# Peptides against a protein of PDB entry 9GMZ: the designs that were tried, part 73

Target 1, 343 residues: chain A of PDB entry 9GMZ
Amino acid sequence: TGFPLELLTRPATERLAYFENYTVAHPRLKEVYEILMRTIAEPAGASFIFVYGASGVGKTTLRLRVEQKLTELALPKLESDRARVPVVGIEAIAPESRYFNWKEYYTRALITLEEPLIDHKFDYGVRGISRDNFGKINVESKVVAPALRRALENALIHRHPDVFFVDEAQHFGKVASGYKLQDQLDCLKSLANMTGILHCLLGTYELLTFRNLSGQLSRRSVDIHFRRYCADSPEDVQAFKSVLLTFQQHLPLAETPNLVDHWEYFYERTLGCIGTLKDWLKRVLSDALDREATTITLKDLQKRALSVAQCQKMFKEIQEGERQLSETEADVQNLRSALGLGA

## One batch from the design tools (peptide; made by RFdiffusion4, then SolubleMPNN)

Design b1_p12_7_s2 (from b1_p12_7, 4 letters changed)
Fold by OpenDDE base, seed 2:
Structure b1_p12_7_s2 (fold): chain B 343 residues (1-343), chain A 12 residues (1-12)
Amino acid sequence: as target 1 above (343 residues)
Amino acid sequence: SAIQEALARAKE
């Protein structure tokens, strides 16, 4: 089934919003979603989940779908427990300085956790944290990071989310020294331990460097690799073509564009990353809607494609990440062999 | 779930 045909009579903004909100349930997304949902439901003593993969593979889409599902599943319980928040998700921001801004992190986490619509208001016991007339949390500039941490710990304990999501978590690794990176890991570990809240860090392959620095985190972490589609796999090529077919059916245009016949070009400019593909098609759709075009042409695609240079850079980053994973797998196998455990 | 709904829609 394609897009609702009634969209063709609707404003461009509504047509674009339809496509933006549409999610292709491709095999890799489904697999990672199922693993992540299972791990959240049954963490088995894990304090962390690491979800890593290429930039533009669809990690944010995964997060949003999990957040939606956890919210839906919690609705019956939220009627009886008005204090509970089912899930909290934040995006880690790249530090502008050599230091990660923990004060900003805690502030953003508190603001996200303490939605105005929550009936049960919590007193943080921290001077300079207040609520406005709309119930929105306000944090005064004088509140120091340790006080904000205590406030967040108390809020997480009180609200008891099933998981705390941190998107773009590789930004924790963008610090001036390995020592500071360890301190950041210890800080996150301490927060998870003190609150009993499962943390899910989503990021690029740079997150592997962060994960590997703490042998203690490794013992209490679940790893989820969100793989791209590879052109050397016939199954992956078929899955990628199927995604293109689904997208072409869900572009709210009068004439269905033939995306599948251009699959090699789409692969070249997305590296098998479905998020990159969706973002590209969104830009092209926006342009087509602005022109009141009936379809999308190859020329329209070319206008919004990533440059070859951008793709080459992204591909190098992917290859390095995939290499690191392959080495880690080999190291595990070597360790098993050295322990006399069969391969 | 939106993924399950998308999967259901993709199977149709």
Scores: peptide ipSAE 0.005, ipTM 0.373, DockQ to the pose 0.028
Fold by OpenDDE base, seed 3:
Structure b1_p12_7_s2 (fold): chain B 343 residues (1-343), chain A 12 residues (1-12)
Amino acid sequence: as target 1 above (343 residues)
Amino acid sequence: SAIQEALARAKE
């Protein structure tokens, strides 16, 4: 089934919003979704989940789908426990300085956890944290990071989310020294331990550096690789073509564009990353709607494509991440063989 | 957000 035909008579903003909110349920997304949902339901003593994969593979879409599902599953309990928040998700921001801004992180986490619609007012016991007339948390500039941390710990304990998501978590790693990265991981580990809340870090292959820094995190973490589609796999190529077919049916245009015939060009400029594909199509759709165009052409696609240089850079980063994982898998196999555990 | 929508429904 395609987009609702009624959208063709709607404003460009509504047509664009439809496509922005549309999610293709592609095989890799479903696989990672099921693994993540199972791990959240049965963490088996894990304090962390690492979800890593290429930039633009669809990690944010995964997070949003899990947040939606956890919220739906919690609805019957939320009627009786109005203090509970089923899930909290934040995006980590790249620090402007060599130091991660923990004050900003805690503030954002508190603001996200304490949505204005939560009736159960909790006193954080911290001077300078208040709610405005709209129920939004206000944090005064005088509130120091240790006080914000205590407020967040108390809020997480009181609201008891099933998981705390941190998207773009590779930004924790952009501190110039491995030592500072360890300190950040220890801080996150401490927060997870103090609250008893499972943390899920979503990010690029830069998250693999976290595995190497802490042998203690490995014992309390579950790792989920969100793979791209590979052109050397016929099954992956078919899945990618199926995604293109679905997107072309869900572009709210008068004439359905033929995206599938250009699958190689789409693959070249997305590297098999569905998020990158969606973002590209979103830009092209926006341009088409602004021109009141009936369809999307190859020229429209070319105008908004990532450059070859950008794709080459992204591909090198992907290959390095995939190589590191393959080496780790080989090392595990070698260890099993050396232990007399069959392959 | 899905949470906001769910919380809104839980208030009804």
Scores: peptide ipSAE 0.009, ipTM 0.398, DockQ to the pose 0.013
Fold by OpenDDE base, seed 5:
Structure b1_p12_7_s2 (fold): chain B 343 residues (1-343), chain A 12 residues (1-12)
Amino acid sequence: as target 1 above (343 residues)
Amino acid sequence: SAIQEALARAKE
C-alpha cells in the first residue's frame, strides 16, 4: 500500500511531514528492535545496553519506535501510578569545548524527564531548580553539576522508567585523555547503579572504545550491533531494493518515481544506511514539493546526493568499526580454541 | 510529541 492519495491535495508541509513520520520496517531494524525490546524486558542484571552502528544506519528511528512501544505497554499502569514515566530519551550534544558538558546533559535529562504535565511535582531539594507557571523546569545558572546529578538521580528513582536512552552517546568519549574517558564511564556506571535504571547508549562505532576501556562494564552490558546492508550479500541487496521500493510508494507525488532502477547509485551514496537514504529522499522530496513537481528525476537525486568524498570518509569510518568487531569475534574464537572449546 | 500527549492524558 502506498501513501494516502488525499495527500496530493494537501499543502507541501503536510506531504513532507507524512514522509518524515513514515518508517520503513526493514529486516535489520526489526531484528535489532526485537533484541532491544527483549533486553529491556529481561535485562538479567545488565545496567547498560550499547547499540552501535554506522552513522545514518537508523539508530534514532529504532529509539523512537522502542519509546513508542514502551509507552503503549505502560499506559494501563500509568493510570494507577501517576508518578511513573515509562521511558526517557535524550540526545547527547557534541561539546563546543574539548570536554563533554555534564551540566548541560543533566539539565536536558531533567527537562525531558520532568515534563510540564507530569502529575505529582517532585521537589528536587535543590535550590535553583524550579517550575515556571507552565510547569516547565527552570535551572538557574548557579546550580552546579553535582547538584543537578543528585536531582536527576532522585527524579529517575521517583519516575522509574523502564529504560533511559542516550542517543549520539559517542559524544561522551570526546575527552582529551584516556583517564578522563574512564572517569566518564565511571560516572555513567555510577548513575545507572545509584538509580537502578537501565541505560541504553546508542551511537557510532566510537562506542566500541567504551567497551574496550571497561572490563567491568562488559559484565553488566549487552551489546547490539546495528549493521548496515552489505553489497556482497545477495540477501542484503534484496532487502535494500525492497526498502527503495517501499520509499518510492510512500513519496507523496503525483507520479511514482522509479528508485529501484537506480539502486546501485543509492547504495553508492548511502553505503547501505537506511537513515542516510531517508534523509536524502526527504531533501529531494522537499525540493520537488517547492517546485510543485509531479515526480523525482535522477537529476533531482544527484543535486542532493552526498559527495563522493563524503561517502569515502564515511566508508572508512564504517570499515574501521566493522574491522574492530571482526577482530573481537576472532579473539573470542581464539579464546575458545585455547580453552579447548570447539570454535 | 505524541508520547508526551499520551503521557499527559494518562496523568490527568
Scores: peptide ipSAE 0.000, ipTM 0.404, DockQ to the pose 0.012
Fold by OpenDDE base, seed 4:
Structure b1_p12_7_s2 (fold): chain B 343 residues (1-343), chain A 12 residues (1-12)
Amino acid sequence: as target 1 above (343 residues)
Amino acid sequence: SAIQEALARAKE
């Protein structure tokens, strides 16, 4: 089934919002969704989940779908336990300075965790943290990072989410030295240990550097690789074409564009990343709606495509990440062989 | 957010 035909008579803003909120349930998304949901339900003593994959593969979409599902599953219990938050998700921000801003991170985490609509309010035990008349958390500038950390620890313990999501988690790694990266990992590990809350870090292949630096995290982490679609796999090409077919059916335009016939061009400019594809189509749809166009043309697509230079840069970053994973898999096999466990 | 909307519905 395509988009609701009544959208064709609706404002451009509503038509665009429909497409923005639409998610294609493609094979890789379904696979990682099921693995992630199972791991959250049965962490088996893990303190961390790492979800890594190419930029634009759809990690944020995965997070949002898991957050929705965990919330739906928790609703019957939330009626009786009004203090509980089923899930909390934050996006890590790239620091403006060479150092990750922990004060900002803790503040944003507290604000996200403490929804104004939560009936059961508790005292953070930290001076300079208050609620406004709307129940929103306000953190005074004088509150220092160690105090904010304690407040977050207390809030996480009290609200007891099934998982704490950190999207764009590679931004923790943007510190100038490996030593500072270890300190950041130790801070995250300490937060997970002190709260007993499972942490899920979503990010690019730069997260592999985090995994490799902390042998202690490796014992308490589950890894999930969110792969892109590869053009050298017939199955992946067919899945990518099926995504294009679904998107063309869900573009709220009078005439259905033929995206599938241009699949190679879409692949060239998305590298098999469905998030990149969706963002591209969103920009093109916005332009088409602004012009009151009946359909999308190849020229409309070309106008909003990533440049070849951008795609080449992104592809090099992907290849390096995929190479590192392949080497890690080979190292596991070599380790098994060296242990006499066989291949 | 979808969470806020779901939490709001859980309060009704």
Scores: peptide ipSAE 0.009, ipTM 0.395, DockQ to the pose 0.013; fails the geometry check

Design b1_p12_7_s3 (from b1_p12_7, 5 letters changed)
Fold by OpenDDE base, seed 2:
Structure b1_p12_7_s3 (fold): chain B 343 residues (1-343), chain A 12 residues (1-12)
Amino acid sequence: as target 1 above (343 residues)
Amino acid sequence: SAIQAALARAKE
């Protein structure tokens, strides 16, 4: 089953939007989705979930699908509890300075949590936080970070989301010292503990630094590794080819391009990361639609491919992350063996 | 390259 054929008669903007909104349900995404959904439903005293993996593996797609599903599952309860928000998700911003901007973080979280259309308006107990005529949260510049934190704590308690998502969470780690990183983790941990809201941090392998910094966080966190497809695994190669087959069927073009025959080139330039693959195909599709082309050629793919140098850099970062995880898994096994817990 | 080596192993 491919794209709706009616799209071929629709504007280029609609054809592109279809592909942008399309999600391939590939094995690694399904696996991580099921683990994440189960962990959110049954956190077993965990305050944090860490989802880490390569840049472009598809973490944002995972988040959006979980947010959608949690919203759907909450709909019957939202009719009776008009104050509830089922899920909240924000993206952490890279600090421009050596310090993470907590004021900006709390403001963005509060704005995202307090959607304009929510019927039950809440008093945050903080002067300088108001709703405009459209119900949107406005935060005056004079409001300080501790006051914004209290407002967010109160809002999270009142709205009681099943999970609070923070995408690009490796940006919390972009601080000048390990001590400041610990303080930031303690701040997040305190927020989760005070509100009773489960936090899910999604990011690159740089999130492994958070795992190693606090033995206390390790006891209250669940780790989920979102793996890429590896070329040394025949099963992973078949899964990657299947993703290419699905994408070629869902490109809204008059002639179906043969992406599968070029699987090695796609793998070389994506490193088995499906998000990177999708973004590449979006760029190529946009170019094809602008030219009113009937199909995509290898030349069109080459024009929008990541350079070999970019791929080499990305691969080095992936290998370092995978190495750190393998060492950590070995350390856990060694610890279990040393404790007389069978391997 | 390390990528080419990984791809070569996938062909075996």
Scores: peptide ipSAE 0.038, ipTM 0.626, DockQ to the pose 0.694
Fold by OpenDDE base, seed 5:
Structure b1_p12_7_s3 (fold): chain B 343 residues (1-343), chain A 12 residues (1-12)
Amino acid sequence: as target 1 above (343 residues)
Amino acid sequence: SAIQAALARAKE
């Protein structure tokens, strides 16, 4: 089934919003979604879930779909437990400085957790945290990071989400030294342990550095690799073509563009990352709607494509991440073999 | 967000 045909008579803003809100349920997304949902339901003593993969693979889409599902599942219980928040998700911000801003992180987490419409106002016992006339959390500039942490711990305990999501979590790794990175990880561990709330960190392959630095994290963490589609796999190529077919059917244009015939070009400029593909198509759709065009051409695609230089940079980052994972898998097999354990 | 709207309705 394609887009609703009535969209062709609707404003460009509504047509663009339809495509923006549309999600292709592609095989890798479905696989990672099922693993993540199962792990959240049965963490088996894990305090952390790491979801890592290429930039633009679709991690944010995964997060949003899980947040939606957990909210839907919790709705019947939320009527009786008005204090509960079923799920909370934030995006970690890239620090302007070389150091991660914990004060900003805690503030954003509190603001996200304490939605204006939550009836039960908690006094977090921290001076300088208040609600405005609209119920929005306001944090005074004088409130220090340790006080914000205590407020967040209390809020997480009281609201008891099934999971706390942190998107772009590789930004926690932006520290000047490996020692400081360990301190950051210990802070996160302490927050998870003190609250009893499962934390899910989503990010690039830079999250693998967190795994390697903390042998203690490995015992209390579950890892989920969100893979891109690889051109050397016939099954992955077919899945990628199927995604293109679905997107071409869901572009709200008068004439269905032929995206599938250009699959190699789409692969070259997305590296098999569906998020990158969707963002590219959004830009092209926006341009087409602005021109009141009936379809999308190859020239329209080329105008909004990532440059070859951008793709080469992204590909090097992906290859390094995939290499580190393959080496880790090989090391585990070698260790098992050396221990006389069958692979 | 749709989530916020659903949470709001559940808390009314």
Scores: peptide ipSAE 0.008, ipTM 0.444, DockQ to the pose 0.012
Fold by OpenDDE base, seed 4:
Structure b1_p12_7_s3 (fold): chain B 343 residues (1-343), chain A 12 residues (1-12)
Amino acid sequence: as target 1 above (343 residues)
Amino acid sequence: SAIQAALARAKE
């Protein structure tokens, strides 16, 4: 079924919001979703989950869908335990400086965890952390990073989420030296150990560097690869075309655009990344709605497409990440062979 | 309520 036809009589803002909130349940998203949900339910002593894949593959969409589902599953328990938060998710910010800003990270995590609508408020035991008249957390500039960390540890223990999500987690790796990267990992490991809360780090293939540098994290981590669709796979091409077909049915326009006939152009400018595709279509839909257009044309698509140079850069980054994974798989086979375990 | 807070967070 397509979009509700009633949307054609609604304001452009509602039509755009419909498409923004719409999620295509494509095969790779379903697969990773099921693996992630199962791993969160039964972490088997894991302290970390790493979800890695290309920029724009749809990791944020995955996170939001898992957060929604975990919330829905927790609803019956939340009626009796009004202090519990079922899930918390933050996005790591790229540091303005050469070093990751832990103070900012802890502040954002606290603000996200301690939502104003929570009935049972927690005392952080830290001077300079307060709530405003709306229940929003305010952190004074004088509060130092170690105090914010303790406040976050206590809040995580008290709220006991099933998982703590960190999106764009490759930003933890933006440090000047490999030694500093290990310090960041040790800091995250310590936070997970002190709280007993499962951490899920979502990011680009740069997260593989984190996995490889910490043999201790490797024993306590589950890895999930969120793959793009590959043009050399007939099954992946068919899945990508099916996503285009679904999107064309859910664009709230008077005339259904034919996106599927242009699948090669869509693939060229998205590299098989569904998040990139959705964001492109959002921009094009916004332009079409602003012009009160009845449909989307190829010219409208071209106006908002990523440049060839941008796509070439993104593709090089993807190829490097996919290569590193292939090398890791080969290393596992070599290790098994060396251990006398059959290949 | 904790339910409302959790639902709000899941929509962000």
Scores: peptide ipSAE 0.016, ipTM 0.423, DockQ to the pose 0.014
Fold by OpenDDE base, seed 3:
Structure b1_p12_7_s3 (fold): chain B 343 residues (1-343), chain A 12 residues (1-12)
Amino acid sequence: as target 1 above (343 residues)
Amino acid sequence: SAIQAALARAKE
């Protein structure tokens, strides 16, 4: 089924919003979704989940779908326990300074956790944290990071989310020269341990550096690799073409564009990353709607494509991440062989 | 958000 035909008579803003909110249920997304949902339901003593993959593979879409599902599953319990928040998700910000801003992180986490719609207002026991007339959390400038941490710990304990999501978590790794990434991980580990809340870090292959730094985190973490589609796999190529077919049917334009015939060009400029593909199509759709165009042409696609130089850079980053994982798999096989478990 | 909508419904 394509887009609702009624959208053709709607404003450009509604047509664009439809496409922005549309999610293709592609095989890799479904697989990672099922693994992540199962791991959240049965963490088996894990304190962390690492979801890593290429930039633009669709990690944010995964997070949003899991957040939606966890909320739906919690609804019957939320009727009786109005203090509970089923899930909390934050995006880590790249620090402007060489230092990760923990004060900002805690503030954003508190604001996200303490939704205005929560009836049970807790006193955080911290002076300078208040709610405005709209129920939004306000943090005064005088509140120091340790106090915000205590407030967040208390809030997480009282709200008891099934998981705490941190998107773009590779930004924790952007520490000043001389500061250890380990210190950032130890801080997160301490927060997870103190609250008993499972943390899910989503990010690029730069998250692999986090995994390798702490043998203690490895014992308490579950790894989920969100793979791109690979052109050397016929199955992956078919899945990618199927995604293109679905997107062309869900572009709210008078004439359905033929995206599938250009699959190689789409693959070249997305590297098999569905998020990158969606963002590209969104830009092109926006341009088409602004021009009141009936369809999307190859020229329209070319105008908004990532440059070859951008794709080459992204591909090098992907290859390095995939290489590191392949080496780890080889190390596991070598370890199994050395243990006499057979290859 | 879906969370906001769900929390709003849980309040009704």
Scores: peptide ipSAE 0.017, ipTM 0.456, DockQ to the pose 0.013; fails the geometry check

